# Ledger of designs, part 266: peptides against a protein of PDB entry 3T6J

Target 1, 375 residues: chain A of PDB entry 3T6J
Amino acid sequence: PIVESYIGFIESYRDPFGSRGEFEGFVAVVNKAMSAKFERLVASAEQLLKELPWPPTFEKDKFLTPDFTSLDVLTFAGSGIPAGINIPNYDDLRQTEGFKNVSLGNVLAVAYATQREKLTFLEEDDKDLYILWKGPSFDVQVGLHELLGHGSGKLFVQDEKGAFNFDQETVINPETGEQIQSWYRSGETWDSKFSTIASSYEECRAESVGLYLCLHPQVLEIFGFEGADAEDVIYVNWLNMVRAGLLALEFYTPEAFNWRQAHMQARFVILRVLLEAGEGLVTITPTTGSDGRPDARVRLDRSKIRSVGKPALERFLRRLQVLKSTGDVAGGRALYEGYATVTDAPPECFLTLRDTVLLRKESRKLIVQPNTRLE
Target 2, 372 residues: chain A of PDB entry 3T6J as posed
Amino acid sequence: PIVESYIGFIESYRDPFGSRGEFEGFVAVVNKAMSAKFERLVASAEQLLKELPWPPTFEKDKFLTPDFTSLDVLTFAGSGIPAGINIPNYDDLRQTEGFKNVSLGNVLAVAYREKLTFLEEDDKDLYILWKGPSFDVQVGLHALLGHGSGKLFVQDEKGAFNFDQETVINPETGEQIQSWYRSGETWDSKFSTIASSYEECRAESVGLYLCLHPQVLEIFGFEGADAEDVIYVNWLNMVRAGLLALEFYTPEAFNWRQAHMQARFVILRVLLEAGEGLVTITPTTGSDGRPDARVRLDRSKIRSVGKPALERFLRRLQVLKSTGDVAGGRALYEGYATVTDAPPECFLTLRDTVLLRKESRKLIVQPNTRLE

## One batch from the design tools (peptide; made by RFdiffusion4, then SolubleMPNN)

Design b2_p25_3_s2 (from b2_p25_3, 12 letters changed)
Fold by OpenDDE base, seed 3:
Structure b2_p25_3_s2 (fold): chain B 375 residues (1-375), chain A 25 residues (1-25)
Amino acid sequence: as target 1 above (375 residues)
Amino acid sequence: SLREERRKAKPPPPSELDYLEVAGR
């Protein structure tokens, strides 16, 4: 078998400032069959990067072909096992040296064990479809999230010698129509500048890339989905995201105005963006469960994903990238914290919904390390 | 100082990350 491993201070999600890595390590075996799909995605990456909603000047100057492998984890040491990994976690190195992507396939498989009767916050008509396509849609999302999410975008930098990695005279900020007015100075990093919002902001950008690019027919073809199946995968991927945004409220602490999980905060932000788009795209309806206690339903209008959802996400995603590229912390924080704010304001009443989410909370799943053998 | 300001504004530490919990819902 082909064995992959890493060890070290890698992920900084547990650092409030997003700078200090948690010690982590894994040993895994390559899943060749699933890796083939990601290899096809890598082969199309350069073209797909052009589909992202920012000018080429805000994208990496040189496409560096990354490695992307699906792994079955045998052992993992850390606070949690990710579904996917993009390393190194240094934007400068990603831009100049490249990066590696992995999908932890057997971790994803465990996530699919949700029973229909325990599936919360979905319409009955969506439950069977959700169960059927959650896995495949998540494979698509993880692939896009890692490869084209974390693997995309350029930071504008002035080096220690005063040289810029962009043409100050010709590069235009697509949001303002003006020349670039801010950048990263020598010694400044994404994490050092954006600090408390850096991790969640980046996850939000990566998740948004996934949702945005999963609409591209070539992406679905790469993963082997065509026709009605492709449309169902898209629908379930978006549905899963908006549902996750609701579930995210579990990880918000109202008393501290704080989010305890970066990915969940990111998903809530995306939910807010899609709710803001309006036009019946996303609807969250408080209901009463069969037990007479509060419940809720999330509805996504499939017919409005492309017409309403995509444009809203496009504008938002572009803003995320532009603010990231230019090191505009003030603008980035204002944008992101605005969408990450949880209040009880109508019509959503998110604090009330949080109570419902907590009430309907599922039991925590435990990960058990598997065995593997040669036959 | 920037460090002092950061210390004063230091949010509580995030909870333990469980990607399975995140992904599996």
Scores: peptide ipSAE 0.023, ipTM 0.509, DockQ to the pose 0.018; fails the geometry check
Fold by OpenDDE base, seed 2:
Formats: sequence, C-alpha cells, structure tokens
Structure b2_p25_3_s2 (fold): chain B 375 residues (1-375), chain A 25 residues (1-25)
Amino acid sequence: as target 1 above (375 residues)
Amino acid sequence: SLREERRKAKPPPPSELDYLEVAGR
C-alpha cells in the first residue's frame, strides 16, 4: 500500500488566538478508489471555483492544481481526528505554492455508522434516507470543503515594498460597490488579524462552499451520483448540516459566552443563516420524546434548498469571502459573531434547545486503531 | 516568516471527531 504521513504543529484550533499550531500526526494508507474521485474533483476545480459567489478578482490569480488523496488512517495522534485536511494552512502559500488535500476516509466511515434508533432530532421519514446517504454526502462535503473551500479565495495584500497584489483602481468590493479600502499589510496574516474567530470563520466559509457547490450537477456526477440519487445526496448533505448546527449547541458554554469547538460553531452559524432565510426552509420544533423528556426535530424543506437556501447561503458566503479578502476584521467579526451568538430569544430559544441537545447527548465515539493485513 | 505563521494558522478541518460527534449523535 501507499503510505502517507504528516507530523508537526499544523492546526491552530486549540489556540484561542488561532495562531499556534497543535502538534499532531498521522500515518495512513491511500484508498485508491476514493482518491480517484477526488482527482476528478481536482480536474474540475478550476471551473468550479468560478461558480463561487465572488468576482474573479477575489479569487486566486492562478489556480494551482493540488493533490487530493483519500486516506485510511492507521494512527492519528492529536486532540481530534479530522475528516479532511487542507495544507498548508497559510493562505499566502496556498495562493503562491499550492496545497494538498486529504480525506480521511475511514474516519468518515466510522462517523456514518449510526444506528437508526439512536439518530436524534430527525423526522422519522428522513432517518432512513439520512442513514443511506450520510456517508456519500459527507464525501462530497469533505471534498468540496477542503479543495474548494479552504482552497479558494484571495487575500488582498500590500507587500513590504508597498506593492499590491490587486489593482486598487479597478477592483470593486461587490458588497459596497466601492474600491478596496482595506487589505493585509506585510506581516499580517488571516490568523493574526482575525485571531479568535479565524479558525471558526474559515471553517464556516469552507462548509458553506461545500453546501453551495454540492448543488451543482457536475459535482455530484464526479462522485457518481445522478438523478434522484444526486438530489438525495444534496438533501442529506444540507440536512446533516442543519442538524449539525443544532448539535453544535453542546459545544457552547453559556457561562463563558464561548464556543469550545470551531467547526461546531461554524455549523451553528450556518444553521442561523438558513433559519434567517425563513420561508419554511428550516424548522426546529421542540417536541416531547417517547420517554416524556424534551426532544426536538429538525426539518429541512427539500423543495426550498435551491430557491431559499442557496440564495441565502450565497449572500452569506460572499460576505464571508469579501471580508476575509479585505482583512476587514471589524466587519468580519460583526458578521460572524452576530450569527454565532446564542441566546434564548424566541422563536428559536437556542439556550433552551441546548438543554434538549444535552439531554439527548449520546456517548462520544472512540476511534480505535485499525489493523491491516495482506490478502 | 509569514509562511511559517500561516502554516500554523489554518483552523483544523472539521475534525472527524466533529463529524463523528455530529454523526454519532
């Protein structure tokens, strides 16, 4: 088998300021079959990047074809095992040197081994579909998240010599209609500027890219889904995300007004965006479980994903990117923290829902190192 | 270097644990 590994101070999620990397490492074997799908995605990446809801001026000047490999993890050392990885984490290097993408395939497989009776917060009618398509939809989401999420967008930079990597006279901010008024100066990075929200913000952007682009038939085709299957994959992907947004409340600490997990915060933000879109797209209904205890149901109207969800996500995603590109920390923080705020305000009453989420919390799954053998 | 600082700054992809936690719940 082809063996891949990485080790070092790589991810900064545990740093409150998003700057210091956690030491981690893995050893994995290449899954050739799944890697082939990701290679097809890579082949389409340049075209798919054009489908993102920002002007080309806010996208990388040159697409650098990355590697994308699906890996089965043998050993992972770290505080958490990701489903996907995009490295390096330096936006400047991503723009100038390229990047690598990794999907940890067997981790995804474990994540999808859910028993129907333990599946919380879904309507009964959605459970079977969810179970069937969660895995495939997650493959799509991870691929898009890493390759076209983390791998997309341009930072506007003024270098040490005062030169800009964009035309100040011609580039227009699509949100304001004005010329670019802020950028990254020499020595400033995404993480250094956005600090406490940098990690979660970027994850939110990447997740949003996944949801947004999974609507494209070409993407589904790359992963081998057509017709009704493709639509089901889309539905389950979006359903999973809105459910994840509810589940995310577990990772919010009301007393400290903070989030303990960047990805979960990101998912909650997306949920808030989609709830704000209204029109019955997403509904969270408090219920009473069969045990007489509080429960909840998340409903996603499939028919409104494209008509209501996509436009809402498009606007939000564009704003995320524009604020990121321009280094507008104030605007970015206002936007992101606004959606990340957890209150008990009606109609959602998120703090009350959090109690329900905690009541329905399942035991954390443990990942055990697999064995390999030659057949 | 800016490069070195940026390498450290990428928020970890949604940890499989995050997905596992989401999927397992």
Scores: peptide ipSAE 0.022, ipTM 0.493, DockQ to the pose 0.041; fails the geometry check
Fold by OpenDDE base, seed 5:
Structure b2_p25_3_s2 (fold): chain B 375 residues (1-375), chain A 25 residues (1-25)
Amino acid sequence: as target 1 above (375 residues)
Amino acid sequence: SLREERRKAKPPPPSELDYLEVAGR
């Protein structure tokens, strides 16, 4: 088997300023079968990038073919084990030198094991589908998230010599209809400019890319899903995201007006976007559990994913990218923090829902290091 | 079919996928 490892100060999620990396490391074995799916995704990446809802001028000038592998983790040392990884974390290097993607396949597999009895916040009719397709849908989402999410988009930069990496005269901001008015100056990075929202904002963009592109038939085909199965994978992927947005409330601290987890904040933002779309796409209904205590149900109207959800997500995702590309921190912060705000305002009453989420919180799963044996 | 195979598969333990950091920029 092919063994992969990495070790070092890699992820900065635990640094409030996004500057200091946490020391982590893993040893893993390549899953050849799953890696083959990701290789097919990589082969289609350049074409799929064109399907993203921003002008080519806001996309990378040159596509750099990354490595993408599925890994079965033997050992992981760190504060949290990810489902997927895109490295390096330096945007400039990603744009000029390329990147590597990995999916931690056996981590995902552990995460897929949900007992129906413990599955919260879903309608009974959705539970079986959710259990069946959570794993496959997550594989799709992780692949898209890492490769086409984190791997997409251009930052407009003025270098130390004053040269721009875009044509100032011809590039038009699709949101304003005007020429580009802001960019990154020499020494400015995504993290340095967007600071406290940078990580969550980027995760939100990547998750949104996943949801948006999973609607593309070619993506589902790459992962081996066709017909009704493909539609179920799409449905469960979107359902999982809106459910995750509700679950995300656990990681909000009302007293500090703070999010403690960047990905969860991102998922909440997406939930808010899809709720704002209206038209019955997403409905969160407070209920009473069998124990007589508060509960809730999330409903996603499958028939409205393409007609209502996709356009809403398209507009939002475009705005995220445009604001990121132009280094418009004020606009980006206003947009993102607006959706990330948690209040108890009707109709959602998110603070009340948070209490319900906390009440229904499942015990944290312990990921235990697997044993290896010679066969 | 994948559907049939998964129906026969024991439900995996509840995934912390919801809590998994998709780490990687």
Scores: peptide ipSAE 0.027, ipTM 0.458, DockQ to the pose 0.647; fails the geometry check
Fold by OpenDDE base, seed 4:
Structure b2_p25_3_s2 (fold): chain B 375 residues (1-375), chain A 25 residues (1-25)
Amino acid sequence: as target 1 above (375 residues)
Amino acid sequence: SLREERRKAKPPPPSELDYLEVAGR
């Protein structure tokens, strides 16, 4: 077996300013079968990057072929076990030196081990489909999230010598139609500039990339899905995201007006974007459970994913990237915090829904370290 | 901020959502 490990101060999610890494480490075994799918994804990455909704000038100048492997984690030391990892966590290094992607396959498998009777907030007719395709859809989402999410986009930089990594005269901001007016100066990083929203914002971008690109037939083909199966994987992936956006409310603290988890905040933001798209794409309906207590149902109209969802996500994702590339913290914060705001305003009444989410909160799964053996 | 809350709060036990969250890395 191929053994991989890493150790160090890696993730900064626990730092309010996104600057200080938490000590983390793992030991894992390469899952060759799943890694082969990710290798195919890597082989298509350069092409797929062009499908992202920003001009090439906002993408990396040169594609650097990354490594991508699926790992079965034997041990993980840290405050949280990720399903995927993209390192290094410095955008400048990702642009110039490259990066490595990993999917923690067995971690994903644990996440999929949800009993039907415990599956909250879905319509009954969606539950079986969700259970069937949750795993595969997660594989797709994680792969895209890491490789083409975190692995995409360019930061506009002026170096210490005053040189720009972009042509100031020709590069146009697609949102404003104007020349680029802001960039990262020497010593400035994504985290240093965007600070309190940096982690969640980046996760939101990466998740959005996943949703957006999973619609591409080539992506589904890479993962071995065609025809009706591919459509089901897409549907479940999007359904999972909108459901996650509702579940995210658990991690909002109304009294402090803050979020306690970056990814969940990101998922809520995506939910808000898709709700804003309207046209019956996403519907959250308060209901009464069989126990007579408040419940809710999330419905995603499959037929409107491409017609309504994709355009909405495309516009949003482009804005995220443009604001990131240009270091426009004010614009980025305004956009992101706007969607991350949780109120009890109709029609959604999110604070009320939060009460429902908390009421229906599932018990946390205990992850136990696995064993492996040679036979 | 989210990060400020995390600093003050005990790390939440791993949940499916946490795994999905970390999958977003």
Scores: peptide ipSAE 0.026, ipTM 0.495, DockQ to the pose 0.116; fails the geometry check

Design b2_p25_3_s3 (from b2_p25_3, 10 letters changed)
Fold by OpenDDE base, seed 4:
Structure b2_p25_3_s3 (fold): chain B 375 residues (1-375), chain A 25 residues (1-25)
Amino acid sequence: as target 1 above (375 residues)
Amino acid sequence: SRREELRKAKPPAPHELDYLEVAGK
């Protein structure tokens, strides 16, 4: 077996300012079968990057072929176990030196171990489909999230010598139609500039990339899905995201007006984007459970994913990237915090829904360290 | 069929992409 490990101060999610890394380490075994799918994804990455909804000038100048492996984690030391990892966590290094991606396959598998009877907020008709395809859809989402999410986009930088890594005269901001007016100066990083929203914002971007690109037939083909199966994987992936956006409310603290989990905040933002798209794409309906207590149902109209969802996500994702590339903290914060705001305003009444989410909160899963043996 | 095979597999839980906060809930 191929053994991989890493150790160090890596992730900064626990730092409110996104600057200080938490000490983390793992030992894992390479899952060769799943890694082969990710290798195919890597082989298509350069092409798929061009499908992202920003100009090439906002993408990395040179594609650097990354490593991508699926790992079965034997032990993980840290405050949380990731489903996927993209390192290093410096965008400047990612664009100039390259990066590595990993999917923690067995972690994903654990996440999927939800009993049908415990599956909240889905229509009954969707539950079986969700259960069937949640795993595969997660594989797709993680792969895209890491490789083409975290692995995409360019930061506009002026170096210490005053040189720009972009042509100031020719590069146009697609949102404004104007020349680039802001960038990262020497010593400035994504985290240092965007600070309190940096982690969640980046996760939102990466998740959005996953949703957006999972619609591409080539992506589904890489993961071995065709025809109706591919469509089901897409549907479940999107359904999972909108459901996650609702579940995310658990991690919002109304009294403090803050989010306690970056990924969940990101998922809520995506939910808000898709709700804003309207046209019946996403519907959240308060209901009464069999126990007589409040419940809710999330419905995603499959037929509107491409016609309504994709364009909405495209616009949003482009804005995220443009604001990130240009270091426009004011614009980025305004956009992101706007979607991350939780109120009780109709029609969604998110604070009320939060009460429902809390009421229906599932028990925490216990992840136990696995064992492996040679036979 | 792949569907039949997957039906026998346990459904995956919502992935906290990047981090499953296993400890904090």
Scores: peptide ipSAE 0.031, ipTM 0.467, DockQ to the pose 0.234; fails the geometry check
Fold by OpenDDE base, seed 3:
Structure b2_p25_3_s3 (fold): chain B 375 residues (1-375), chain A 25 residues (1-25)
Amino acid sequence: as target 1 above (375 residues)
Amino acid sequence: SRREELRKAKPPAPHELDYLEVAGK
């Protein structure tokens, strides 16, 4: 078998400032069958990067062909097990030296254990579809999230010699129509500048890339979906994201105005963006469960994903990238924290919904390390 | 059909992109 491993201080999600890495390590075996899909995605990556909603000047100067492999984890040491990984976690290195992507396939499989009767916050008509396509849609999302999410975008930098990695005279900020007015100076990094919001902000950008690009027919074709199946995968992927945004409220601590999980915060932000789009795209309706206790339903209008959802996400995603590229911490924080704010304001009443989410909380899942043998 | 094939497959959970935290903060 082909064995992959890594070890070290890698992920900074547990650092409130997003700078200090947690010691992590894994040993995994390559899943060749699943890796083939990601290889096809890599082959199309350069073209798909052009579909992202920012000018080429805000994208990496050179396409560096990354490695993307599906892995079955045999052992993992850390506070959490990722579904996907993009390393190194240094934007400067990603844009100059390249990166590696992995999907932890058997970790993804563990999440499938939700029984239909325990599936919360979905309409009955969506449950069977959700169960059927959750896995495949997540494969698409992981691939896009890692490869074209974390693997996309350029940081504008002035090096220690005073040289810029962009043309100050010709590069225009698409949001302002003006020349670039801010950048990263020598020694400044994404994490050092954006600090407390850096991890969640980046996850939000990556998740948004996934949702945005999954609408592209070529992406679905790469993963083997066509026609009605492709549309169902898209629908379930978006549905899963808006549901996740609701579930995310579990990880918010109202008393501290703090999020305890970066990915969940990111998903809540996306939910807020899509709710703001309006026009009946996303609806969260408080209900009463069969037990007489509070419940809720999330509804996504399939017919409005492209007409309402995509444009809203496009604008938001572009803003995320522009603010990231220019090192505009003030603007980035204002944007992101605005969407990450949890209040009880109508019509959503998110704090009240949080109580419902907590009430309907599923049992904690335990991940058990598998055995693998040759036959 | 792909749909029929997927009935035999176990799909992954979308809530776990990047990290599934085993230990809470």
Scores: peptide ipSAE 0.029, ipTM 0.463, DockQ to the pose 0.237; fails the geometry check
Fold by OpenDDE base, seed 5:
Structure b2_p25_3_s3 (fold): chain B 375 residues (1-375), chain A 25 residues (1-25)
Amino acid sequence: as target 1 above (375 residues)
Amino acid sequence: SRREELRKAKPPAPHELDYLEVAGK
């Protein structure tokens, strides 16, 4: 088996200033079968990038082929085990030298093991599908999220010499119809400009890319899904996202108006976008559980994913990218914080729903180091 | 079929690890 290791001060999510990395380390074994799927995804990445809902001028000028592997983690040291990793976290290195993507496959597998009886907030009819396809859908989502999410988009930059990495005369902002009016200056980075929303915003963009591109037949084919299976994977992926958006409320602190988890905030934002799309695409219904206590159900209309969901997500995702590319912090903050706002306003009453989410919170799963054996 | 294989494979109880955290940007 191919063994990979990962060690160092890498992720800065726990730093309020996003500067200090947390020390992490793992040892893992390459899952060859799943890695092959990601390799196929990598092979199609350049083409799939063109399917993203922004002009080519807002996409990277040069595609750098990354390494993408699925890993079965033997040991992990850190505060949290991710499902996927994109490294390095240095933007300059990503742009010039490339990057590596990894999916922590057995971590995802652990996440797949939900007892039907403990699965919250889903309709009964969806539970079996969800259980069946959650794992495969996660593989798709993580692959897209890491490779084509974090791996996509261009930042408009003016270098120290005053040169632009885009043609100021010809590049048009698709949202305004005007020439580009803002960009990153020398020394400015994504994190430095967008600051407190940068991480969550980027995660939201990456998650949105996953949802958007998972609708593409080629993506599902790469992962080995066709026909009805492909449609079920799509459905469950979207269903999982909207459910995750509801679950995300656990990580909101009303008293501080603060999100404690960037990915969860991102998922809530996506939920809000899809709710805003209306037309019965997503419905969250407060209910009463069998115990007589508050509960809720999330319903996603499968038939409206492409007709209602995709266009809504397309528009939103394009806006995210355009604002990111142009360094429009004011616009980006307004957009993102708008969707990230949690109130108790009808019809959703999210603060009330949060109480329900907390009430129905599952016990935290303990990930235990697996045993290895020679076969 | 993949569906049949998945059905036979007792899905491990999806313990949503902190809701599928994806690290890296």
Scores: peptide ipSAE 0.023, ipTM 0.457, DockQ to the pose 0.660; fails the geometry check
Fold by OpenDDE base, seed 1:
Structure b2_p25_3_s3 (fold): chain B 375 residues (1-375), chain A 25 residues (1-25)
Amino acid sequence: as target 1 above (375 residues)
Amino acid sequence: SRREELRKAKPPAPHELDYLEVAGK
């Protein structure tokens, strides 16, 4: 078997300021079969990058073909196990030197190991579909998230010599219609500038890329889905995201106005974006469970994903990227924290929903070392 | 300042599985 490992101060999600890495490491075995799907995605990456909702001037100047591998984790030492990894975490290096993508395949397998009767917040009609397509949709989402999410976008930089990596005279900010007015100075990084929101913001961008690009027929084809199956995968992927946004409330601490998990915060933000789109795209309905206690249902109108959801996400995602590229921390923070705010304001009453989420939470799944054998 | 307040805030909880349904921390 092909064994991969990494070790060191890699992820900064536990740093309140998103800068200091947590020491972690893993040992994993390459899943060749699943890796082949990601290789196909890599082969289409250059073209798919053009489908992202920002001008080429906001994308990397040179396409660098990354590696993408699916791994079955044997052991993971750290505070948590990701579903996917994109390294290095330095944006400048990603843009100039390249990057590697990893999907932790057996982690994903655990993720969709949910019993129907324990599946919360979904309508009954969606449960079977969700169970069926959760796994495949995760593969799509993780692939897009890592490769085209984390692997996309350009940071505008002025180097120590005063040179710009963009043409100041010709590059136009698509949101303002004006020339670029802000950028990263020498020594400034994504994490250093955006600090407390950097990790979650980036995850939100990556997740949004996943949702946005999963609508592209070529993407579904790469993963082997066509026709009704492709539509179901899309639907379940979006449904999973909006559900995750609700589940995310568990990781919000009202007393501190703080999010405890960057990815969950990101998913909540996406939920808020899609709720804001309105038009019946997403509906969260408080209900009463069979036990007489509060419950809730999330509904996603699949017929409105493309007509309502995609445009909303497009606009939001473009704004995320533009603000990131230009190093506009003030604008970025205002945008992101605005959507990340949790209140009890109608109609959603998120703080009340949080109570419901907490009431309905299941026992934490314990991930243990898998049994591995050669056959 | 907000930054000072954030510095005094509890650090984020350990990183959780991205796509897992997890219990509260």
Scores: peptide ipSAE 0.024, ipTM 0.451, DockQ to the pose 0.030; fails the geometry check

